# Designs tried in a protein design run: peptides against a protein of PDB entry 3WG5. Part 95

Target 1, 218 residues: chain A of PDB entry 3WG5
Amino acid sequence: LAKNIVYVAQIKGQITSYTYDQFDRYITIAEQDNAEAIIIELDTPGGRADAMMNIVQRIQQSKIPVIIYVYPPGASAASAGTYIALGSHLIAMAPGTSIGACRPILGYSQNGSIIEAPPKITNYFIAYIKSLAQESGRNATIAEEFITKDLSLTPEEALKYGVIEVVARDINELLKKSNGMKTKIPVNGRYVTLNFTNVEVRYLAPSFKDKLISYITD
Target 2, 218 residues: chain A of PDB entry 3WG5 as posed
Amino acid sequence: LAKNIVYVAQIKGQITSYTYDQFDRYITIAEQDNAEAIIIELDTPGGRADAMMNIVQRIQQSKIPVIIYVYPPGASAASAGTYIALGSHLIAMAPGTSIGACRPILGYSQNGSIIEAPPAITNYFIAYIKSLAQESGRNATIAEEFITKDLSLTPEEALKYGVIEVVARDINELLKKSNGMKTKIPVNGRYVTLNFTNVEVRYLAPSFKDKLISYITD

## One batch from the design tools (peptide; made by RFdiffusion4, then SolubleMPNN)

Design b2_p14_7_s1 (from b2_p14_7, 8 letters changed)
Fold by OpenDDE base, seed 3:
Structure b2_p14_7_s1 (fold): chain B 218 residues (1-218), chain C 218 residues (1-218), chain A 14 residues (1-14)
Amino acid sequence: as target 1 above (218 residues)
Amino acid sequence: as target 1 above (218 residues)
Amino acid sequence: MVVGIEPISFETKE
């Protein structure tokens, strides 16, 4: 029986228009091969709201389940990364990672101080992040607090509070724990039960361009 | 008499956090050398709101006049570029350039269609662009229409409507025409009369990193 | 292509 394929790709660094291109490329490859799912190992401090929203939309339009895996230990799905995770079909975190700190900012002053977003913008993203949580059946109260309290959670806390679905040390444990779970959002209009009983794990490497951009932005 | 220095630097491409770094670096160099002014040759299709606002703030905090020069012919100060220009001490445009088209967007869909910004965001940037125009003594009505009508103007129109101060074919003509003009915003809390009677023009080259990023983002 | 003014950055303080 042709083994169901699960793709794994890494996205690291700031969320930009190029990060959207990475998501699009990786998901498209997995879609073309009719993969059971794609796992994105995500490590981001945040980034652009536009790119984030585009990525969320791209995930929501995916023909296959997109699993956000905050990995490796020490990684975070911070700010924009939290939105992306909440917009995905399943969230997993490795021990020693974090999620949250979603307060929108207009940027940084010359001294490195944060330029606060006006209330109008903050309120927009409160509504947006709550919608992502509600649509995915995740904790909308905590999603709001990711902004209003700039809250960050450990994997264990995030799991306990119903923000994420899985805590896993590696891909094998993730596949094992998520096997039989339903996606938290629809795939092609239907909720999918994940089947990871006999899967081939296939890693997607960054393109040369991806490597170059990551090198420049890090 | 030690000739007053005018620096000229080029910023091309999308407005990003790296563009902020370029502005910061170039302005800082000119400040350190106590330049009469720095001219930024700007050619941008737009970019990030955060980076734009940071750049505007950096310009407003400059110890020397920052002149935005939409150059060369065929260039534009589109979207974010218009805000940057309106936030600067003087705006010049070369013949065959454009300014405007400032409607905020959340991004582009997978098919390339524009994702419209919600009214809350649009209204925020209407207020913001109008404030820039008002603070600089430029046409606030047209600044608003850059958003509400997605208006783009030729240099001649922009000059006629009081959006910009100078139409110039090159740096020499710009210096000649702007000589004796007052900055449209304060420098260190005071309006400065530009003195370009006996200046040395010094060009700042992009760093290797700048060249690499421009190459990747183009 | 005119890139519209994109809204707010989500960046962490760190």
Scores: peptide ipSAE 0.025, ipTM 0.381, DockQ to the pose 0.734; fails the geometry check
Fold by OpenDDE base, seed 2:
Order: C-alpha cells, then sequence, then structure tokens
Structure b2_p14_7_s1 (fold): chain B 218 residues (1-218), chain C 218 residues (1-218), chain A 14 residues (1-14)
C-alpha cells in the first residue's frame, strides 16, 4: 500500500553528471519509501546532453511518478531542462517561469561564443525531443520548435499548447490541481492516476556533496 | 574538360575542426583545378564527431571524387576515420593498415578512463554509420559491428566483406586498380567512372597553419 | 543544450 507520501526535492543550476546523481538519489529515496510521487523543483539554464539523457532514462525507470515543477517564479526549465520535463510523468510550472530554448550546441569557444552543433546532431535532438513529446502525449510540433525556433514559452502558453499539464503557484496548488491526473508516461509499464488526497509532503535536502558541487559549478 | 590531374593530400592525427579546414582547403583546390579526383592519405586514431560529420558533408558536397586512402602501412582509419571513409567516393587501404573501432564516447574522465556514450547516442551513430554504408553500397552489417563489437578490419578483410574497394601499396597501384571504377556515392548527383589514364599526380602540402595546428594537437 | 563540453569523440584507446 503506497504511503500517502509525496517527496519534494530541488535541483538547481547546470545539468551535469552530478545532477544525474541528484535525480537518482532523490528518486531512489522516494521509491524506497513507496511514495505516491516525487516533485522535483527544477531551475536550470541547461547543461550537458549526456547527463540530460541519463536523467530522462532514470525518470522513465522510476518506480513512482516523477513530477517536474519549474519553480520558483523566475525559474526556467531551459534547454536540457525542457528535455527532462518532457521525459517526465507530469510537468508543472509556476507563474513567471519559462520552458524551451532547446537548440543543441557543441559548447563555447574561448571567447564565450556558441559553437553551433552540426545539422546531424541538431536533427538527432529534434527527433529525440519529438519522441519525448509523442511518448508523453504532449505537443511534438512545439517540441520541435523549441529547437528550430529556439522557442520559449510561458506557463500559460505551454499549458495552452499542450506542452505541460499544470500551472501552480506552490506545492499545495500543484497537489490539488494534479490530483486525479494520469501520468503522461507509464510507471512500471502502467499509466498511474495520481492520488494526492491526504498526503504527507516530505522535503529532501541536498546532500553535502550536492551543495559542494553546486557551489563549484556556479 | 576535366584536366587529367589527381591531387594527393595527407591528413594525419586527430579529427578536429581544423581537420575539417584541411579537407575543405584540399578539396577546394582540387575542385578549382577541375581535377579528376583527390586522394586523401588518411592516418587517424579518431577525433570529434562534429568535425567528422562536417567532413563527411564536405566530401559529399565535393564537385570531384574524394578518395580516402588509409596510408602508409601502419596507418589506421580508426573511429572518426572510418566514418569519413564510408562517407567518401572510394576507399583504399594499404597493406598493414586498419579500419574500424567506431564506438562513440563522450570523452575521457580525469583519470583517462573512457566515458561511455549513452545508448541513445550510440544508437544514433549506429544508424548514421549504417546510412553511410548503405548510401555507398558498402557492408552495413560490418559498419554496425564497427560500433557494437568495436570491430577492426585488415585491408583484406575489409575488401572481402565489401567495406572498401581497393587494396593498394602506393598511389600508382591505387590509380591503376581504381581506374574505371564507379564512385560509391554520387558527385553532383551522378555516379562517376574514375578515369586515371595518363593522369598528372599533384601533391598538396599542408599550409603553415595546418602544420602549426597539428603540432599543437599532438 | 551543450551536447558535450567534452565532444562526442571517436578516439581509439591508445
Amino acid sequence: as target 1 above (218 residues)
Amino acid sequence: as target 1 above (218 residues)
Amino acid sequence: MVVGIEPISFETKE
């Protein structure tokens, strides 16, 4: 019997191999406690594609629903963050947040200029992001335009266009609005109806290692 | 009327953005002189995927046939070099050379350990290398195994399995054996029959910039 | 999205 527990954890900053470790740790804790779900408060400007893809896989392998919540106001799920969101069981955004801008780059030159990805890599990520959208029943056209047009959306636009499922000001509103929603991707091969009736909210703090790495990557 | 000219240029070392510039320069020179072909003597342990893909595109956009020649004996067209070869109009190998070992990696850890590419990236490059083989009428099964089995082949094996077109000891033997062969991919939308009867061989030297960069990347 | 600070590379083990 799933405990009426919902975990909340924060992931902020660049998406790296360490960010994968954070996702893995947080989801594992929630899985071990048979939580109803975990909510990841996400604020990222982007990061590494390899880490992003691993995070998406980890989310999809989760024994429980993983909700990406672009939070707080002013936060973004930019670039890699968008992919992660699209790979998740439910996406929520707070007012004043953004999602999108997914053009892949190879990196930065010595002067800080963007090194553009070759067309083949860009096309790969177009196909990839569209697959994430399609698998989750979200807007694949907009997903493509996150790359081709470097499109960024407000929560209201993202909801309107079927990119996300919830606009919520805080965790309580998120729980209320998402209660009874089906996950957009399966959990252990089944679509799950979220049950946030009489839930206990538990916050996970970053580990010492998490804090140290965030400090170094800033 | 195409001048009976064949250019020969050497590209050695890691495949980088500079290597793209070398390919571009060499092919451009040969194009401007309406050469019958350019032979690129290739010896590489591998390099960057972005540069590799750009090089393949540049070869495919060539106004003249581009022949990849794994040379001299002891040389390899490893990893990125294999992709480049498979993307070219004709592949030749000298005895004692190798081709293959195409597993994509994300890089090296601080300790020099290989960081494995996530399955999605590996699958992308499997599809990519197979497409190159198929487009050129070469062995797509072996192309896949260059990644999945980290397969490396001798010239004799590569010829036997339909990966390459010619085994040759030197430029003269290469010209002799490839005379009358059709390009494995089109040139300006047409498959070209190579005509190496009474050709002038012109060697292109690396530019000062080419020499400097090779020195820095070594 | 940075595809790789460390480029997708095809290097043979030296």
Scores: peptide ipSAE 0.024, ipTM 0.276, DockQ to the pose 0.285
Fold by OpenDDE base, seed 4:
Structure b2_p14_7_s1 (fold): chain B 218 residues (1-218), chain C 218 residues (1-218), chain A 14 residues (1-14)
Amino acid sequence: as target 1 above (218 residues)
Amino acid sequence: as target 1 above (218 residues)
Amino acid sequence: MVVGIEPISFETKE
């Protein structure tokens, strides 16, 4: 029996290998406690493709539901964040957040210009993001357009188009709205109905290492 | 007139945006002092493509010769390091080092397996690395094979094939052997003949920030 | 998203 615990953790900034470590740690803690779910408050402009893919895989391997919550207002699940969200069991967004802009790039030039990815990379990630959308029963056409049109959506648009499941102002509203929802992907091979009735919310703090990295990357 | 100063700095670890900052800082210091050259002792397993490309550009924009020295023994200019080297004014390697293995990847899976890059990425970087080799009068065929065959070379092989210019055991031998050599690419639009006669060697230390990042990434 | 070049040292540190 799942404990009536929901974990909440924050992941902010660029998606890197360290971000993967954060996801892994947070999910592992929640798994160990047999939590009902973990909510990851995500605010990212994007990051590395490999880290993103690994994070998606880690989420998919989770023994408990992983909810990606684009939070707080002003936050984004941009680029890699969108992929991560689409790979998750449930996506929520706070009002005033964004999702999308998934065009792969090789990076940024010194002047801040984008170094474009060759078309084959683009096509690869089109296939990948569509796969994530399809697997999660989300809008694969829009997922493609996140790349091809560099589309960015509001929470309301994303909800409307079937990219996300919940628009919520805060954790309490998220829990309320997502209570009784089915995960968009399996948990341990089964689709889970979320039960957020009378749950304890437990916040996970960043590790010292996490804080240090954030300080350096700022 | 160039001061009879040669700067030496160490760059170790993964090639990232922070590595670019290190290159920029070190080169800038050497430029400000009107040094005869800067030697970058490089030991890298590789890293990010964008950072690599930016580093190459920064080197090419240098007002003084930038010598990439794969050092110490056991070090490598692998992957991104090879590109950086090929983009430099002079490449030296210590005995027991390596250069090459330039196949682009998307990253590593959780199990440590390589996530292969799509062919178009490979082709892009083939063109790029060949360009670097050609511009520097180095072996473009071997440069291509660094990707297509994931080729790694010893210093002796690299020298033999015209990938590098110097094999040297230490800074003193490097200075001695490279004295009178012409840069393989222009410095401020002109090919420079290196003058390492009676030079002062000045070592640049990592900044506190540099040390902190290294500590975290270790 | 950015692409890496091999060998990319991936931080495996949990």
Scores: peptide ipSAE 0.023, ipTM 0.479, DockQ to the pose 0.138; fails the geometry check
Fold by OpenDDE base, seed 5:
Structure b2_p14_7_s1 (fold): chain B 218 residues (1-218), chain C 218 residues (1-218), chain A 14 residues (1-14)
Amino acid sequence: as target 1 above (218 residues)
Amino acid sequence: as target 1 above (218 residues)
Amino acid sequence: MVVGIEPISFETKE
């Protein structure tokens, strides 16, 4: 029997292979406990394409709904974070957060300038981000513009344009507003109606390894 | 006056932003001491494109010759390591090492399978690796085949095909064989003749941070 | 967002 439990975990910083491990660990714990959902509080400037794609795939393979919550105020789901959000079962944003700026780059030059990705790479990620939006019933035009116009949106804009599903100030408001919503992608082949009535919120702390990696990569 | 000093440092593991920092630190120390050259003992399976491109640029901007030495026996300059080598002033390999396998990937799937890069990305890196080979007077056809055929070469093959300049069993043999060779790319706008007569070899140890990062990423 | 060149580090699950 699915427990009336919602897990909440934080993922902060650059999207790397370690971030994938964090997602995998957190989702696995929540799956094992038959949670109603897991909420990932996401604050990222972006990161690696490979790690991002693996995270998206891990979310899509989840046995439980994965909610991406851009939190706290001041946080972003920038670049890779936007793809992750678009690949999730539900997106929420806190006031004062942002989403977008998805243009792929090859990296930064020694002077900190952007090494532009060739048009071929850009077009690949345009197709990819549009597919994520389409599969989740979100705004594919805006998803493309996250790349082509380097667009970033406020929570209110993102909600208005159908990029995200919820604007919420905190976990309690998020649970309240998302209660009764259907997931934007299937869970085990079915669209799930979220039930956040009388839920127990359980926080997952970062592992010691997670803390150490974050300390070194910051 | 240039000191008859050659620095030797080890870079092992995945090519990341931290690897860039190691290259930068090592080269900077050798530059400050007006070394005749720095030898980087390289053992890498590959890594990030951005870090690789930054490392190549850092090497090209070096005030002193940077020699990439694929060492010890059993080591590789795979993928990103090949690009770094091709961007250096001189390449050496120890017997029992390898170079090549440069096909770009988007990453690995959850099942460990390769996520293929789109042809557009592959073509970009073909152009890039060929440019490195051409600029250094090395075999551009083989450089392309490192990608298109996923080719890997032995030291003897790499020497024969004009990919590398030296096969050497150890630092002493490397210094002996490379003595009097001209750099394959310019140093401060000039091709430098290496002078390894009566040189002092100085080893640079990894920093505590380098060791910690290596421990976490291994 | 950065592109990887093979081999991309999969953390071996120990």
Scores: peptide ipSAE 0.033, ipTM 0.569, DockQ to the pose 0.147; fails the geometry check

Design b2_p14_7_s3 (from b2_p14_7, 7 letters changed)
Fold by OpenDDE base, seed 5:
Structure b2_p14_7_s3 (fold): chain B 218 residues (1-218), chain C 218 residues (1-218), chain A 14 residues (1-14)
Amino acid sequence: as target 1 above (218 residues)
Amino acid sequence: as target 1 above (218 residues)
Amino acid sequence: MVVGIEPISFKTVE
């Protein structure tokens, strides 16, 4: 029988292959325990497109609902973080956080200036981000503008425009507000109604490897 | 009972998140059929470090042996491809192929010049590539020199120096030469003795999605 | 900012 367990884990920093490993580990633990859901507290300035796409795929293959929670106040789901959020079963944001700024770049020049992506790449990611929004029933126009206008939104704006589902100050408020909501994408081919009545919250700590890699990439 | 089946699949082009998806799909199919092994015909100039690291992890988590075969003649396992090979259960190369050239870069400037990685990143990948070599019982000195000297090796040199296990002209010769060899890394915690006696060879084709993505990224 | 596919690129051997 499914346990009334919700896992909470933190992913912070640049989106890299190591971030994928964190997602995979956290989701796998929650799957093994037949959790009701896993909440990923996300704070990222962005990162690599390849890692991002793999993370999205891993979330979509999850046997349990994955909730992306932009947290704590001051955090962002910037760039790659926005794609990840849009690929998840539910998005929440804390007050004082942001989402958006999704313009793809090739990198940074030696002087720290941005090297712009060619139109072919930009157009690819426009199509991709729109698909994520459409598949999740979220605002595809705003998703496109995250790229074309480099738009960033507050939680209140993101909720208003139908980009996210919940604004919550903490985990308890998130669980309360999301209780009874349907996932925005399927879990194993079915939309799930979240049940956060009488749940046990379990926090997952980063592995030593996760800490080491974060230290190296920061 | 394990089927006397060996899968063969091709991965060509830049190492990206989509390349990870190909690896994942191919290995999953072979796992589901309890194959004796999967051979990945690899031809890559390199690609993204994050995708590479995820691919290595996926290979190491495989329930069956994954053989990286640098094929056909003229192909390379350059840069990211070398890391992937070093992370696999067995490496083979066809005559006229190459392996190495693993120096990390931040990308290309607008003028097409290479943006060098800072020492911190370079040192990280030196440690990483050495770990892959050591864990697989392959030549860690040469692995380091793939970065520090941007070294590239022929199949004969790579075999001589203990970087790879087999030189083979085709799949049949590969199966013949690798029959009875032990994997260089564990499968489910155990080193496996390959049994390619009376095997059925099954070829996996790229999905339509794989073809489309390759077309977009080329 | 999505750092495009090329940030930590291993150079393709031309």
Scores: peptide ipSAE 0.036, ipTM 0.283, DockQ to the pose 0.257; fails the geometry check
Fold by OpenDDE base, seed 2:
Structure b2_p14_7_s3 (fold): chain B 218 residues (1-218), chain C 218 residues (1-218), chain A 14 residues (1-14)
Amino acid sequence: as target 1 above (218 residues)
Amino acid sequence: as target 1 above (218 residues)
Amino acid sequence: MVVGIEPISFKTVE
């Protein structure tokens, strides 16, 4: 039986291979302790697509529910962050956060202008993001528009349109609101009903390595 | 005996775990073919410190000389790119490129402001970059100033100050100028004299995966 | 690569 434990960890900054390592470490710790779930407080402007895809895959392979929580106020799940959220078991957002802006780019020119991705690549990610939305029972049309219109949504809009599941001010409200919800994707092949009754909240801190890597990558 | 082959590959964009995979793949191919050297055409604004350190380590473990060539004109080896260059067997720059700007950051705030690294982390990277410079017989003072003063240099300045070894307009000029130079770090424990007499230049293209990942990460 | 709006660069300069 899952312990009445919910882990909370923070992932902030750009999505890179190190971010994957952080996700992997955090989820692994929570799995080992048979946590009811792990909440990842996410604040990212985006990052690398390969790392993003690996993170999504790691989340999907989790033995426990992985909840993406766009937090704190002012945070965003932008670009790669949106994909990660859509690939997770539950999405929550704090008031004053945002989600979306998922148009893939090849980089920045010397003048700071965006180098557009060729249609083939853009279409690939349209298909990919729609797939994530569809698999999780979330709004695939809006997911597509995160790319095609570079759309960004408030928590209220995202909830309204069926992109996310919870708007919560803090961890306690998140746990309260998500208690009894089913995961939007399966955990080990089954949809899991979240049980956050009388749970212990355990916070995971970044390792020294995490701090060092974050420092170097940013 | 090394074949009279020099590989050329391009690495463009942010430094991430995928960039490591690219370095690893490219160097491995060149090693397998017993190339005289591999030239990596580098254009990066920087990226992740963990990926950067792994790349440096991979370069140092190479069985063949790895030449970092900041190319084409307009390119930069900024931030993480400078570390990678300083960790390589030879650095070349094309006219109109830049190197430096190595101050570590923790990321960006919501307002787009830089989150400064704590002194402990900054000092770590000062020591690290100085070590790279010292091990390669390059200007450790300037390497430090890449961080402390966020210094950027032109190819001419970098050459003048002993940060880099070659300024070259193209691959042919690079090969010509670097012919007979010793690697600035050892290859398998020994400093190697580059022999670019009558070499075949082989270009490595990014794999489909590389393109896809680059597209997703950028 | 879904490059986040914020460049994953050690943009030390920018």
Scores: peptide ipSAE 0.028, ipTM 0.297, DockQ to the pose 0.188; fails the geometry check
Fold by OpenDDE base, seed 3:
Formats: structure tokens, C-alpha cells, sequence
Structure b2_p14_7_s3 (fold): chain B 218 residues (1-218), chain C 218 residues (1-218), chain A 14 residues (1-14)
């Protein structure tokens, strides 16, 4: 039986293999306690595609709803962060945040210029991001434009265009607004109706390792 | 007349001259609107001493209360961040955050080792941090230990020892708990009683420049 | 730029 517990954790910085470990740890903790959901406060400029795909897979394998909350104000779910969001059970954004800018790159040159991905890679990720959008019932056209036009959206635009589900100022508003919503992807093969009535909010702190790695990778 | 407005903004990353600009911008906006207060959600590992001192001065010159909120969970007000907090009108921390570790250093060697500050510099900052604590009616002994013992505290410890004023999970709880509290330092020469009854919370987003600089400095 | 969480050395300005 799901406890009336909602976990909240933060993931900040570049998406790397260590970010995967953070997602895994946080989701696992919430799963073990049979939480109603876990809210990941996400602030990322992007990162590695491999790590991103692994994170998406981990979210999809979650035994509980995983809500990506682009938070706090000023945060972004940029690039890889957008993919992760689109792969999640619910997307929320705080006012003053952004989502998008998903064009794949091979890296940065010594002069800081972007090394463009070849068309094959770009097309791969177009297909991938569209699949995430379609599977979650979100706007696949905009998802593509996140790549092809390097589009970035405000919370209001993202909501309007059906990219995200909630605009919320804080955890309390998020819980209130998302209460009764169905997950955009299944949990254990079933779409779950979120129950955030009288929930206990539990915050997860990063491990010492998480902090150290974040320091090293940032 | 103070509008029933509370501004919330985020400052994340290293304390630099650009961080000063962020503080200045955010506080200025809130001042211009005669806000009840501005809450700065702070997450910093520290940074430059010069920038820190300038930020403290800017806070002290604020026409409105500046609340430093170590937020979200996992955040820290480490090193320079602690000084900034101690220089503010109110300190709050979210569960799972930390404050302290204030030992001055000259920098890092090529091998990543810390270059220790000479006793003269260390003593200077001991005096400085103690002055901030004393002026704000906070624990000057612990403030010193943030340097001499490189002490880091949990929110609960910091509250217990009189380093901070509030432990709060989110903005709503912060507003609720800090309502009716007096600022720990004066605003325009007067200690202000915070009035967070029926306030409008306005979030400030980082400017494009702020985002870019944060990206460059991180 | 990955801002290292190590207590960024309160770099006293040389």
C-alpha cells in the first residue's frame, strides 16, 4: 500500500553517469518506502546522451510515479533535461524556468564552439524525443522543434502547447495541482492517478558521494 | 508603503563579482517595488572573499529585508555563503542543507591541494565573521568555529546553536515561520518585523546574462 | 562549468 509519502530530491548540474546514480538512488529509496511519488527538482543545462537515456530508462522502470519539477525559478531542463522530463510520469515547471534546446552535439571544440552532430545522430534523437513525447501523450511536434529549432519554452508556453502538465511555484502548489492527475506514462504497466491528499513530504539529501561527484563534474 | 510582496530569487554557484551583480539586481528590483522582503534561495560552495564582502555590504545597504534561504534540500551555504548568510536580515535553511566550512584559503595548487591562508588572513576573517555574528545577534563562537574547526552544521544544529533563525521545507513554511520575526540586522537603521500575512510571492528569474555567467563560472 | 561543491576555497583575493 502506498504510504501517503512524497519524496522530494534535487538533481542539479550536468547529466552524467553520476546523475544516473543519483536518480537511481533517489527513486530506489522512494520505491522501497512505497511512496505515492517522488518529485525530482531538476536544474540541468544538459549533459551526456548515454546517461540521459539510462536515466529515462530508470524512470520508466520506476515502481512509483516520478515527477520532474523544473525548479527553482531560474532553473532549466535544458537539452538532456528535456528528454528526461519527457520520459517522466509528470512534468512540472516553476515560473521563470525553461525547457528545450535539445539539439544534439558531439562536443565543444577548444575554442568553445559547438561541434555539430551529423545528421544521422540528429535524426536519431529526433526520433527518440518524438517517441518520448508520443508515449507520454505530449506534443511531439514541439519535441521535434526542441531539436530542429533549438526551441526553448517558458512554463506557460510549455503548458499551453501540451509539453508539460503543471506550472507550480513550489512543492505545495505542485502537489495541489497534480493531485488527481494521471501519470503520463505507466507505472508497472498501469497509469496511476496521483493522490496527494494529506501527504507527508520527505526530502532526500544528496549523499556525500553525490556532493563530491557533483563538485567534480561541475 | 511596503506592498504585500515577497520576492524570491535564486543564487547558485560560486561567489564571484557576477554573483554580486545578481544580488544587486535582485535586491534592487525588490527595493523598487517596496517589497516586504526578498528571499534569496542560496546554494553555494563558496567563492571569492572580495565578492563575498561586497555582497554582505550590499545586503546591509538593502532598503528591504533580505532573507537568505539555504535551499533546496542538498544545497549549502558553504564558506563565503556562510558569511553572506550571517550578514543577512534572516537565515533559513531547508532540511538536508548545510552551513559552515568557512576557513579561508589562498587557492588551490596545481595538484588540487589547498593553499593555506597565512595566520594574518585567517585571523582577519575570524574577526570579520564574528563581527557579522555579533551584529546579527547570532552565535559568534560557532561563527569562529566555522573557520577554526572548519565546522559544518545541519539546519537543526544551526538553529539550536543560534546561527540561523528558521528551518523550513519550502517558501510557504518559511513565510509562515518567519512571519512576525524581527530582522537580525537593521533595515535603514531600524529592525523590521517581518509581515508575511497574505503576501504575494513573486519569483525573479535570472537574466540571460546571469545564466550565461553562471554557465561560464560553473 | 561544473562548479565543484568542495568548499570553494574562500579564496582570499591575492
Amino acid sequence: as target 1 above (218 residues)
Amino acid sequence: as target 1 above (218 residues)
Amino acid sequence: MVVGIEPISFKTVE
Scores: peptide ipSAE 0.021, ipTM 0.222, DockQ to the pose 0.105; fails the geometry check
Fold by OpenDDE base, seed 4:
Structure b2_p14_7_s3 (fold): chain B 218 residues (1-218), chain C 218 residues (1-218), chain A 14 residues (1-14)
Amino acid sequence: as target 1 above (218 residues)
Amino acid sequence: as target 1 above (218 residues)
Amino acid sequence: MVVGIEPISFKTVE
């Protein structure tokens, strides 16, 4: 019987316009192959709000389920990564990862101090992150606290509070646990039930451009 | 007689954190040599507000005058570039360049459409750009209109309206015209009179990293 | 070090 395909790709580092290109490329490939889903192994300390919002939009426009998987152990979906996760069809975390710390900043001063975002900007992102949580049926109170308290959570806490859907050690466990789950947001206007029975896992490699940019920004 | 040194460096493309590093590097070199000034040949369509604010801060913390020179013909100090210019000690433009178009955006959608900044953000940057203009004794009304009307000006218009100080075809003309001018903002708490009599012009080259990033982002 | 969400980009003049 023809195996359903699940794609797996890695996105690591700061969220930038280039990260958007990676998301777009990976999702497009998976869409073209009519994959059951794509799993993005995410490890990010955060990044740009513009890129984040574009990535969220791209995920929401996906013709297939996009699963954000905070992986491997030690990884984070920090700041922009949390927004991206909350905008996705399913969130998973590996043990030893973190999610949260979403306080918007304008940047870093020369001395490394944070340039605080004005209340107007902070409030905008509070509204935005809450909208993402609400649309996905996730905990909007905690989403707000990711900003107001700069809260970071463990996978266990995130699961407990209804921020994420799955705690999994690896791709195999993720597939097993998420099998039969409904996406938290629609795919093409419908909530999709994930079918990870008899699936082939295909790994997408970074492009040459992806590797080059990662090398320079690390 | 020992020549006073004026450094010249180029910053081109989108304003990012990497652009900040370029500004920092260039200014630091010029500071270390106790230069009379550094001229940054700027050609930018804009970029990130965070990087912009950091760059402005770095310029304002400079121990030497930083001159923003919109150059060559066809170049622009668009968006973030305008803010940077307004935050500098002296603004010059070459004929055939432009300044302005400072309306903040959150980013671009997948279809290339602009994601509008909320009024709260827009108003923040209106206040910010006006502050830069006021601190430098430049036209705060026009600075505001760079945002509210997305206004762009020619060098002649910008000079006429008191946005910039110099229109110059090249470095030699810039040095000639700006000689004896006072900086529009303080250097180490004092307004400096520029001395471009008997100066040596030293050009700073991009670092290898600078070249690599420019190649990838272009 | 958590890199904060930086909300604001300025238009790239196309």
Scores: peptide ipSAE 0.033, ipTM 0.285, DockQ to the pose 0.862; fails the geometry check

